# Designs tried in a protein design run: peptides against a protein of PDB entry 3ESW. Part 4

Target 1, 322 residues: chain A of PDB entry 3ESW
Amino acid sequence: NNIDFDSIAKMLLIKYKDFILSKFKKAAPVENIRFQNLVHTNQFAQGVLGQSQHLCTVYDNPSWHSIVLETLDLDLIYKNVDKEFAKDGHAEGENIYTDYLVKELLRYFKQDFFKWCNKPDCNHCGQNTSENMTPLGSQGPNGEESKFNCGTVEIYKCNRCGNITRFPRYNDPIKLLETRKGRCGEWCNLFTLILKSFGLDVRYVWNREDHVWCEYFSNFLNRWVHVDSCEQSFDQPYIYSINWNKKMSYCIAFGKDGVVDVSKRYILQNELPRDQIKEEDLKFLCQFITKRLRYSLNDDEIYQLACRDEQEQIELIRGKTQ

## One batch from the design tools (peptide; aimed at target 1 I3 F5 A9 L12)

Design b1_p8_8_s2 (made by RFdiffusion4, then SolubleMPNN; from b1_p8_8, 4 letters changed)
Fold by OpenDDE base, seed 3:
Structure b1_p8_8_s2 (fold): chain B 322 residues (1-322), chain A 8 residues (1-8)
Amino acid sequence: as target 1 above (322 residues)
Amino acid sequence: DFLEKVLK
C-alpha cells in the first residue's frame, strides 16, 4: 500500500485553505449584531471604526500618487538608494532594495522636504521668526483653508510686529506637499501617502496617547516594519516605550487590507490601563473590520493575507523582533 | 524630534 503522501498533503492543503477562507465569508447575523452593538455602546470602538473608514482607503488614490511622484526629487532619491545599495554589496533584483528606498525616503523627507512646526514663522517678519510667536488659540478655517480639509487653525501673534499668523492644520495630504510643514499628524499623513505612491504596502498606526507613525511591509524581512518619518526611524518600535519612556495604552494599525492591534510591538514598558474596551471586543472589532475590507478580494488574496496575519500574530506574541 | 514630544 504505497501511501501517496503527496496526494494526502495536497488534500490537507486544500482543506486548510477552505477552512481559512470560511473565516472570511460574510459575517453571521450574530456577528453583525455584536458589531453593531459594540460600535453603538463603546466610544473607543466607534473611534476605531471611524478611523478605519478613512485611513484604510484614503491613500489608495492613483491621482494623488502621481502628484506625489511629480513633486518629489526622484532623481536624488534613487541616486541615493542606488549608492547605498551598491555600497553594501547587494545585487540587482534583491527584495532588500525596497528597505533602502524606505530608508532614503525617511532621510529625504526629514532632511530635504518637510519641516517640523512647533510655531510658524511670522508671515510678515519672514524666516526664522517662530521664537517671536505667541499662541492666541485656535479657530475654524476660513474659506480658502476649508478647501483643504482643515478642521482647525492655530493663531499666533508676532511679538515683534504685532501681526497675526495662521497655522492651518490641513488634513489634505496634497496641500501638505505645498506647505511642507506640520507636526506628527501632518508628517505621518503625507509620509503614508508618499510610501503608498511607491506602490508599498503601508499601514497608518494610531497611538491613543497623541502620536502617529507608519508600518511598511518589507518583502525582504517578511514582516511589518516600524517607520516614523518624524524620527527618521526604520525598524525601531522600541523608541517610544524605551527611548521616550512614553506611557501608552493602544496602538492600532490601519491599512487597506486590515485593522490590527499592534500595541504589543510598541508598548514594551510603561503600559497604561487598557480600559477603553474589553480585549475580546477589540480583537473581534479588528477582525470584523478586516473581514469587511477583504470582501472584494479573491480566494488566493484572502488566503495569502490570512497567512501574513497569522505570522504577524505569532511575532506579536513572541515579542521577538530579533 | 524626541525632545519636542517629551515636552508635550
Scores: peptide ipSAE 0.020, ipTM 0.661, DockQ to the pose 0.010
OpenDDE base, seeds 1, 2, 4, 5: peptide ipSAE 0.018, 0.000, 0.019, 0.018; ipTM 0.638, 0.405, 0.649, 0.528

Design b1_p8_8_s3 (made by RFdiffusion4, then SolubleMPNN; from b1_p8_8, 5 letters changed)
Fold by OpenDDE base, seed 2:
Structure b1_p8_8_s3 (fold): chain B 322 residues (1-322), chain A 8 residues (1-8)
Amino acid sequence: as target 1 above (322 residues)
Amino acid sequence: DLLKKILE
């Protein structure tokens, strides 16, 4: 009996696919109970859930994508992408082109479009007056600021003219297209939307130690790539731990298709205690939220994403980018 | 919201 190895391989592949898909079926009652207990008893878990409810879905807004694309200088962007693409003599392909696009978007955003705001300029004295600004604290938004999902307003007094300048911390990324200034939160928020507006797979990475950045899924590199708009950084996950010598405990990535603990990608040294949640509970939480985010996907989409997840987990364990 | 930047 000639063993048809091809038929066996096909059968094994089908069984493997079915096995993977079985993991993404609706949660068992015991998993729902575990999830509910975890988010009600653990503050860190509640925080991750709360962030996922916003960050995983907010950027999937077609009307926002249109507004972004209408606001950006697309002619300049694509001109620069085409120019850089032509220099390296790469074969034409969407996969490598998107890496050039993201690199240009990083350049454009930092150099041409958005501004870092440590302290605002004085509204009365004009440009380059931030050095004269003294922080008075923060307060709630006024009626106008509240229209743009503003959680807090930083208040500054000018040492020269004595006038008060408000720096509202807008969470509406469309308002940020107008204001074009902020700190890491505003930078990452708007830049995440910008990348999404080009149809890219993007995650928002939250670091517990007060920084945020993006990840972009490069089809060329076939992995998640570190992207920091503040630093104009592409594929430099080491900058925080090594270059900044930053101490960190948690980095959590939030995307439309999942929530992933990416701490191993970024925490290379100076690791702070991971004492906010049990490791098993964090793993469970991220998997549970990811499973919920994928409930509407078809079997092929679920399988492809599951394969991507496994490759990422292997990468994170090995500490080697493929 | 304090960011330690690397000066490029």
Scores: peptide ipSAE 0.026, ipTM 0.721, DockQ to the pose 0.011
OpenDDE base, seeds 1, 3, 4, 5: peptide ipSAE 0.019, 0.021, 0.023, 0.024; ipTM 0.688, 0.706, 0.723, 0.733; seed 3 fails the geometry check

Design b1_p8_8_s4 (made by RFdiffusion4, then SolubleMPNN; from b1_p8_8, 4 letters changed)
Fold by OpenDDE base, seed 5:
Order: sequence, then structure tokens, then C-alpha cells
Structure b1_p8_8_s4 (fold): chain B 322 residues (1-322), chain A 8 residues (1-8)
Amino acid sequence: as target 1 above (322 residues)
Amino acid sequence: EFLKKVLE
């Protein structure tokens, strides 16, 4: 009896696929009840849900993508990408091109396009006057600022001329294409949109301890890659825990296809207490939101994403990049 | 080495 191992392997793969797909069916009533109770009773869970409702979908806007691509110096960007890609002699295949693109976008964004703003320049005195600015506090947006999803405005007084300068904290990334300045929030917000505008798989990573960054799914590396526009950093998840000696409790990634606790990728030492939610409840919450985000996907898409999820979980459990 | 960034 020649055991047809190929037929057995095919059958096992089919059964495995079916098993994986069965996990992404519509949530059972008991899961819905658990979800509702969790978000009603746990403030951290409410926060994660609220963020997911915005961050998982807001960047999937074709009109915004067009505006971004029209605003960036694409000729410069692609010239630099092509130059770096050509050095490799194409030995690594076409998939590595996107890694070069993301690296160039990091360079371009930090060096040529966007500015860090600790304090704004004085609107009256002009450029390089931020040293003369004294913070007076924050207030709500005016009627004009409110048009651009502004939650708060920092107020500064110039010590030289006495005039007031407003620094609106805009959450509209299209407005940020105009202002071209901010802190980690504005940087990450606009940079996430920029990466999405190139058709890349991107997640927004929220850290509870007041930092934010991106992850990009590299087809070349076949994994999620740390991307921080503020630091022009690619694949350096250790910079916060090791280089900054930052203490952290939670890092949550938000993408169009899922919400994932990525804390293990970034919290390598000096872990703060994870006391905001039970670990099992956080795991459930992220999985539940992820299932909802995938309800409209076909079986092949669900299967491919599930395979990525499993590989990422293995990576996170091992505490090392695969 | 990298310097700590803050959201606000």
C-alpha cells in the first residue's frame, strides 16, 4: 500500500485551513456579552476599543492617500530608493524594495519634510525664535482650529515681543501636511498615513507611557517591523526599553486587520505593573476586535492573516525576531 | 542612543 503522502498532506492542510477559518466566524452570544461587560466595566478596555474605532480605519482613505502622494517629493523619494535598491543587485528579490522605501520615507520625513516642535516659533518674530517662547498653558480650539480635529491648543507668549502664539495640536493628518510640525503624536499620525498612502500594511502602536510609533509588515522579512518616524528608526524595537531605559506597561498595535498586544516586542526590561486589565481579558478584547475587523474578508484573506497572527505570536512568545 | 519623546 503506497501511502500517498502528498494526498495526506493536502488533506491535512485543508482541514487545518477549515479549522483556522472556524475561529473567525461571527462571535457567539456569550462572547458578545463578555465583550460588552468588559468594555462597560474596565476603563482600559474602553480606551482600547475607542482607539480601535479610530486608528484601525481612519487611515484607509483613498482621498487622503492622493493628497499625500501629491504633496510629497516622489521624484526625490523614488530616486533615493532606486539608488539604494540598485546597490543590492536585486539578489534579495523585489520584496526588499518596500523596506528601502520605508527607510527612505523615514529619512525624507525627518530630514526634509517634518519638524519637531518643543515650542513654536513666535508668529511675529519669525523663524528660530522658539527659545523666546514661554508656555502659558492650554485651551480649547477656536472656530478655525476646530475644523481640523483639534482637541487642545498650547498657548505661548514671546518674551521678546510679548505676542501670543498658538500651537494647535491637530489630529487631522491632512492639516499636518501643511503645518509640518509637531511632537510624537503628530509625527506618528501623519507618518502612518504616509505609509498607508504607498499601499503598505501599517499599524499604529500606542504605548500607555506617552509614546506612539508605527509597525510596517515587511514582505521581505515576513514580519512586523518597528518604525519610529521621530527617531528615523527601522527595526529597532529595543530603543525604548534599552536605549531610553523607558519603563512601560502596555504597547497596543492598531491596524485595519486587527488589534494586537505587542508589549513583548518593546518591553524588554523595566516592565511596569500590568494592572489595568486582566491578561486574559486583554487577550480576549484584542481577539474580539480583530474578529470584527475581519468579518467582511474572504476565506483566503482570513487564512493568510491568521497565519501572520500565529507567526507573530510565536515571535512574541519567544521574545526574539524570527 | 535615542532621547525620550513625549506625546505632549
Scores: peptide ipSAE 0.027, ipTM 0.718, DockQ to the pose 0.012
OpenDDE base, seeds 1, 2, 3, 4: peptide ipSAE 0.019, 0.024, 0.020, 0.018; ipTM 0.644, 0.677, 0.643, 0.670

## One batch from the design tools (peptide; aimed at target 1 D6 L12 Y16)

Design b1_p9_1 (made by RFdiffusion4)
Pose (drawn by RFdiffusion4):
Structure b1_p9_1 (pose): chain A 322 residues (1-322), chain P 9 residues (1-9); non-standard residues A184 YCM
Amino acid sequence: as target 1 above (322 residues)
Amino acid sequence: FRDFLESLL
């Protein structure tokens, strides 16, 4: 009995596919209650649910993608990307070009395109002039800035001239293309959209302890890559936990294809208690949403995606890539 | 599980 593995192996891959295609089916009403309900037991759940709605579908918008592309200096971007591919892009330029592009976009965005804003500059006094602004709080948007999905307008008084500069906080990333300034918040909104506009596979990563950033899929490294525009950073998920020594509890990724707990990638010391939601319930929550996010996908798509997800679980469950 | 099966090939 030379036991035939190749037979048994090829078989099973077949059986596995059925198991997978079954998993991403229906929404049998049984687990539906578990969902509709959990979203009332727990607000961390409503939190994730709400954000999934604002953040997964939103950046897939051709109208926007095109405006961003019109607006960005593609000649410059692609020239530099090409210049860096010139100084040899790995023996296997095997979709490595895509990585060089993301890196260059980070540079352009930071060194060139967008600018940070703690207190704003005075609108009437010069440009370099923010530390003589004392804030008078926040308030609602006026008529004009109400168009751009704004909730809060921080207002400031200039002690040198008396005029009031205002700093609306927008969510319309197309508006940010114009204003070209802000904090993680909008830096990340626009940068996610920018990444999506090159057709890259992109995600919005949310840390409960007030920071946001991106994840991009590198076909070259065939895994998700951490991208943080504010820090012009490429593959440095440790940056928060170690370099900054920031204490963190949860990290959640959002995208067109799904919602995934990516904590393990980032919270690699200074771990805070995860005391917000039964860990079993969180797994369920993401799975249900990811499943819901895929009803209209076909079998080949449902499967190939589920494998990428699995590859990721092993990466996170373990301590490393591969 | 799938990676294990592919390793048998």

Design b1_p9_1_s1 (made by RFdiffusion4, then SolubleMPNN; from b1_p9_1, 6 letters changed)
Fold by OpenDDE base, seed 4:
Structure b1_p9_1_s1 (fold): chain B 322 residues (1-322), chain A 9 residues (1-9)
Amino acid sequence: as target 1 above (322 residues)
Amino acid sequence: LINEALSLL
């Protein structure tokens, strides 16, 4: 009798795996047509696709990881992690150590490493002169700024000395290791790379209402964890909707293994109209991009990720009912 | 206010 139940369980598991894997097989011609039509006719879909082509893969650069690890004060970071980990009486080698590492990286990044830039300091007057800066508008990058994936340069005039100061909005995270300043875009960009450089599973979260943050996959918590470098925030997805009373419509997570609508995690109140795309089309788009990102993975990797996706979808459904 | 705080990709 027991042998039959184990055989049935194995057979059901095989059939379930085959069913899951069937969803990740090469897209049917009809799905390709739907995808092409969607990205050609819907601007929001085109934007999500464009972001996915960059954000899903750009941080998977071993050369960048080495440069990051060489630039950070690893001795300070690990000393602080070990100190906080030891206070809580955890055994060495527990998966919780990575949560302590991410919390220290948040502290280190905000307190010791990176600076928020409302306005730049005057290049002529020196440090702590941003109060004297008047915005003149934005320009395209010059030839030097263009080397560091700069889309826009904010221009400021010093009210004290009259000199112009440029604030390039660099998208090259290696240049951000030098400049060590920015707003949420620069913060999230470099912090995403930092977390990736420690071998962590990380997503970049884009909010349509002009904010960005990270998610880290905690092996200890067995879920995606909200991480905002600007706020030094770990596992506080409510801060935007509740603490800031922010109105939001879309939060989209971009990672190496997929694109996911995570709006349900962050939009707890003050939901704006989701009028940029049909919900079914957004779901299709995210699934289609995710499927493409997984084309080189083996069946076991695809199955493991699909199990993670299912757990996340369950979490995102349950979170609205609490 | 974090308005215009994104780097334009």
Scores: peptide ipSAE 0.053, ipTM 0.808, DockQ to the pose 0.013
OpenDDE base, seeds 1, 2, 3, 5: peptide ipSAE 0.000, 0.000, 0.045, 0.044; ipTM 0.427, 0.421, 0.790, 0.769

Design b1_p9_1_s2 (made by RFdiffusion4, then SolubleMPNN; from b1_p9_1, 6 letters changed)
Fold by OpenDDE base, seed 3:
Structure b1_p9_1_s2 (fold): chain B 322 residues (1-322), chain A 9 residues (1-9)
Amino acid sequence: as target 1 above (322 residues)
Amino acid sequence: SILEALSLL
């Protein structure tokens, strides 16, 4: 009897797919109880849940994508992408073109579009007057500022003219298209929306030690790629731990299809104590939120995402053995 | 993993 190995392999693949899909079924009562207890008893878990409720969905807004694409100099962007793509001898239709697009968006955003704001210029004295600005503290938004999801306004006094200048910390990324200035929060917020507006798979990465950046899923590299708009950085996950010598404890990635602890990608040295939550509870939390985000997806989408998740977990394990 | 075993097939 010739063993039909092809039939056996097909049967094993079907059973494996069914097994994977079974993990994404509605959570058991015991898992719901564990989740509720965790978010009610652990402040870090509550923070991760709260961030997921915003960051996993806020950027999936087609109206915002249209406004972004209408605001950017697309002719300049694509001209530069095409130039660098052609220079490296790539053929049309290669998945690598999207990596060139993300690299140009990083360049364009930092050099042509957005500005870092340590201190605002004086509204009375004009441009290049930030050196004359003294911080007076922070206030709540006024009636106009409150329209743009502003939680805090930094207040500055000009040492030259004595006038007050307000620097609203807007969380509305559409308002940031107008203001074109901020710190890491405003940079990452707007840049995440920009990448999403090009139809890219993007995650927002929150670091507990007061920094934020993006990850882009490269179809060419078949992995999540580090992207920092503040640094004009592509695929340099080491910059924080090595170049900055930054101490870090947690890096959590938030995307439409999942929440993932990506700390192993970025924390290469100077690891701070991971004492905010048990590792098993953090793993459970991220998996539970990810499962909820996928409840409306079909079986094929769930299976493809589960395969991608497994590849990422293998990558994150291998990176510690070098 | 089963995926590694299946990628070797």
Scores: peptide ipSAE 0.013, ipTM 0.514, DockQ to the pose 0.346
OpenDDE base, seeds 1, 2, 4, 5: peptide ipSAE 0.008, 0.012, 0.009, 0.007; ipTM 0.486, 0.524, 0.479, 0.461

Design b1_p9_1_s3 (made by RFdiffusion4, then SolubleMPNN; from b1_p9_1, 6 letters changed)
Fold by OpenDDE base, seed 5:
Structure b1_p9_1_s3 (fold): chain B 322 residues (1-322), chain A 9 residues (1-9)
Amino acid sequence: as target 1 above (322 residues)
Amino acid sequence: LIEKAKSLL
């Protein structure tokens, strides 16, 4: 009896695919009840849900992508990408081109496009006057600022001329294309949109300890890659825990196709207590939101994403020091 | 040496 191992392997793959697809079916009534109870009773869960409702979908706007591409110096960007790709990229295949693109976008964004703003320059005294600015506090947006999804406005007084300068904290990334300044929130917000505008798979990573960054799915590396626009950093997830000696409790990634606890990628030492939610409840929450985000996808898309999820979970468990 | 974490607010 020649055991047709090829037929057995094919059958096992089909059964495995069907099993994986079965996990992404519509949530059972018991799962819906668990979800509702969790988000009603746990503030951290409410926060994760609220962030997912915005961050998972807001960047999937074709009109915004067009505005971004029209605003950036694409000729400069692609010239630099092509120059770096021509050196080594041809030997490693076309998939590495996107890694070069993301690296150039990091360079371009930090060096040529966007500015860090600890304090604004004085509107009256002009450029390089931020040293003369004294914070007076924060207030709500005015009628004009409110048009650009502004939650708060920082108020500064110039010690030289006495005039007031407003620093609106805009959440509209299209307004950030005009203002071209901010802190990690504005940087990450606009940079996430920029990466999405090039058709890349991108997640927004929220850290509970007041930082935010991106992850990009590299087809070349076949994994999620750390991307921090503030630091011009590519594939350096260790920078927070090791280089900054930052203490952290939670890092949650938000993308169009899922919500993932990525804390294990970034929290390498000095872990703070994870006391905001039970680990099993956080895992359930992220999986439940991820299932909802995938309800409209076809079986092949669901299967491909599930394979990526499993590989990421293996990576996160193995603690591969990259 | 990478700078300290930059505040969201």
Scores: peptide ipSAE 0.055, ipTM 0.807, DockQ to the pose 0.013
OpenDDE base, seeds 1, 2, 3, 4: peptide ipSAE 0.017, 0.046, 0.018, 0.040; ipTM 0.545, 0.801, 0.658, 0.777; seed 3 fails the geometry check

Design b1_p9_1_s4 (made by RFdiffusion4, then SolubleMPNN; from b1_p9_1, 6 letters changed)
Fold by OpenDDE base, seed 2:
Structure b1_p9_1_s4 (fold): chain B 322 residues (1-322), chain A 9 residues (1-9)
Amino acid sequence: as target 1 above (322 residues)
Amino acid sequence: LIEEALSLL
């Protein structure tokens, strides 16, 4: 009997697809109980859930995408992308154009569009007066600031004129298109929205040790790529552990289709204790939230995302980009 | 995942 290897291979692929899809079916009652117990008993798990409820969905706003695209100098951006793409030629295929786009968006955002704000300039004395600013602390937003999802306002006194300057920490990324200034939080928030506005697969990465950045899914590289708008950095996940010698415990990526512990990509040395949650419980939490985010997707979308997840897990275990 | 899928065959 000639074993029809092609028929066996097709049957194996069908069974494999069905197996993968079975993992994304509605959570069993026991998984729901485990999830509820975990988020009610573990503060870190509650924090990850709370962040996922915002960060996984907030950037999927078509109205915001339109406002972003209307605000950016698209003619300058595409002119620069086309110029860089033309140097390397079409030999690497159309998928590499998106990598050039992300690199130009990093350049444009840091150099032309957005500003770092360690201390605000004095509203009375004008530009380049931040050196004269003394922090007085933080307070709640006023009635105007509260309209733009502001949780905290930093208060500064000018040593020259004595006037008070408010630095509201806006979480509304549309307000950040107007203010065009902030720290890592404002940078990452607006830059995540910018990348999403170009139709890109983007995640927001939260680090427990007070930093935040993006990941972009490169179709050319066929992986998640580190993107830090503050650093104008593309594919340099080592910068925190090696260049900054930063100590870190957790890096969690939040995207529309999933929540992933990406700590292994960024924590290369100087690892802090991972004592906030059990590793099995963190893995369960991320998988459970990811499963919920995918409940409305079709079987083909679920399967493609599951294949991408498996490739990422292999990458994170190997510590090598393929 | 492949090993689990193969165990179901």
Scores: peptide ipSAE 0.005, ipTM 0.429, DockQ to the pose 0.146
OpenDDE base, seeds 1, 3, 4, 5: peptide ipSAE 0.000, 0.000, 0.000, 0.000; ipTM 0.433, 0.422, 0.418, 0.409

Design b1_p9_2 (made by RFdiffusion4)
Pose (drawn by RFdiffusion4):
Structure b1_p9_2 (pose): chain A 322 residues (1-322), chain P 9 residues (1-9); non-standard residues A184 YCM
Amino acid sequence: as target 1 above (322 residues)
Amino acid sequence: SSELSELLS
């Protein structure tokens, strides 16, 4: 009995596909309650649910993608990307071009395109002039800035001239293309959209301890890559936990294809207690949403995606890539 | 055989 593995192996891959295509089916009402309910037992759940709604579908918008592309200096971007591909882009330029592009976009965005804003500059006094602004709090948007999905307008008084500069906090990333300033918040909103506008596979990563950033899928490294625009950083998920020594509890990724707990990638010391939700329930929560996010996908799509997800679980469950 | 080992892991 030379036991035939190649037979048994080829078989199973077949059986596995059925298991997978079954998993991403229905929404049998049994687990539906578990969902509709969990979102009432727990607010960390309602939190993730709410964000999934604001953040997964939103950046897939051709109208926007095009405006961003009109607006960005593509000649400049692609020139530099091409210049860096010139100084030899790996023996296997095997979709490595895409990585060089993301890196250059980070540079352009930071060195060139968008600017940080703690207190704003005085609108009437010069440009370099923020540290003579004392804040008078926050309030609602006026009529004009209400158009741009704004909740809070921070207002400031200039002690040198008396005028009041205001700093609306917008969520319309197209508005940010104009204002070109802000904090992680909007830096990240616009940068996610920018990445999506090159048709890249992109995600919004949310840290409960007040920071946000991106994940981009590198076909060259065939895995997700951490991208943080504020820090002009490419593949440095440790940056928060180690370099900054920031204490963190949870990290959640959002995208058109799904919602995934990516904590393990980032919270690699200074771990805070994860005391917000039964870990079993969180797994369920993401799975149910990811499943919901895919009813309209076909079998080949449902499967290829589920494998990428699995490849990711092993990456996180383990301590490394591959 | 390798494919079966990878599937089972």

Design b1_p9_2_s1 (made by RFdiffusion4, then SolubleMPNN; from b1_p9_2, 6 letters changed)
Fold by OpenDDE base, seed 4:
Structure b1_p9_2_s1 (fold): chain B 322 residues (1-322), chain A 9 residues (1-9)
Amino acid sequence: as target 1 above (322 residues)
Amino acid sequence: KELLLKLLE
């Protein structure tokens, strides 16, 4: 009997798909119990869950996307993208165009749009007066500031005029379109929304050691690409560990389709103890949250995402981000 | 400080 290898291959593919899909079925009661116990007993796990509840979905707001696109100088952006794209001899419609777009958005955001704020300017003395500002501490938001999801307000006194200037740390990215200033948190928050507004697959990366950045899924490179708006950095995951000699323990990526421990991409040296959670429990947590985020997806979508996840895990194991 | 780290880049 001639073995119909094509039939066998089809059957194996079906079985493989079914196997992959089986991992994304509703959580068993035991998994739910494990999850509940983990987030109840482990503060780091609770923190990851809390972040996922916000960061995985908040940027999927069509109203916000419209406001962003109306606020940006799209004519300038696309003019620059088209110029650089054409200069390098690419044809329209190539997947690489999106990489050029992200690079221009990084340029535009850092150079033209947003400002780094170590200290605010004095509200009374005007522009370029931050050198005269002395920090007095932080306090809760007032009634106006609280409208824009403000968690804390940094308070500064002007050494020249003696007036108090408030620097509210807004978490509302729409308010950041107005204020046009902040630190890594505000930069990453608004830039994540900007990238999402162009219909891109984007993740918010949280580092436990007080930094945040983005990842963008490049269809050209067929992988997640490091993107740091603060640094105008594209595909330079090494900058923290190598250039900054930063010590780090955890980098967690939050996206609409999942939560992923991406520490291996960024922690290349000077690794701090990963003592906040057991590695197995962190893996379980990320998988469990990812599974929840995919509950409404069809089998084809789940399968495609699972394939992408597998490729990323292979990349992270191999250390072949570049 | 974030600024200090940036200076090391």
Scores: peptide ipSAE 0.010, ipTM 0.521, DockQ to the pose 0.013
OpenDDE base, seeds 1, 2, 3, 5: peptide ipSAE 0.000, 0.006, 0.000, 0.000; ipTM 0.399, 0.425, 0.296, 0.319

Design b1_p9_2_s2 (made by RFdiffusion4, then SolubleMPNN; from b1_p9_2, 6 letters changed)
Fold by OpenDDE base, seed 2:
Structure b1_p9_2_s2 (fold): chain B 322 residues (1-322), chain A 9 residues (1-9)
Amino acid sequence: as target 1 above (322 residues)
Amino acid sequence: KDLLLKLLE
């Protein structure tokens, strides 16, 4: 009896697909209870859920994408991308073009478009007056600032003229296209939207120890790639642990298709205690939110994403970017 | 204090 190996292989693939899809079925009542108990009893879990409700969906706004593309100097960007692609990209195939695009967007954003704001310039004295600014504290937004999803406003007094300058911490990324200044939060917020506006798969990475960055899914590299707009950094996940000698406990990635603990990618040394949640509960939480985010996807989309997830988990365990 | 400030200081 000639064993039809092709038929067996097809059957195994079908069974494997069905097995994977079964993991993304509607949550059992016990899982819902566990989830509810976890988010009500664990503050860290509640925080992750709250962030997911915003960060996983807010950037998937076509109207915002249009505004971004109308605001950026696309001619300059694509000219630079084409120039770099023409040097080396043709040998590597079409998928590498997107990596060049992200690298140019990092350059453009940091060098041409956005500004780091440690302290604001004095509104009265003009440019390059930040050295004269004394922090007075933070306040709630005024009526105008509140229109742009402002949570807090930093207040500064000019030592030269005595006038007060407000530095509103806007969370509206469209307002950030106008202001073109901020700290890591504003940088990452707007840059995440920029990357999304080019149709890229992007995640927002939150670090518990007061930093934020992006990940971009490179079709060329076939993996999630570290992207930090503040540092103009592409594929340098080690910069925090090694270069900064930063101590960290949690790095959580938030994307439209899932929430993932990416701590293993970035926490290479100086690990702080992971005492905010049980590891099993964090894993469960991220999986539960991910299932919820994928609820409307078809079986093929779910399967492809699940394959990507498994590959990422293997990468995170091996510590080697293959 | 944003981390970048600590590195520039």
Scores: peptide ipSAE 0.015, ipTM 0.572, DockQ to the pose 0.012
OpenDDE base, seeds 1, 3, 4, 5: peptide ipSAE 0.013, 0.000, 0.015, 0.033; ipTM 0.533, 0.335, 0.576, 0.768; seed 5 fails the geometry check

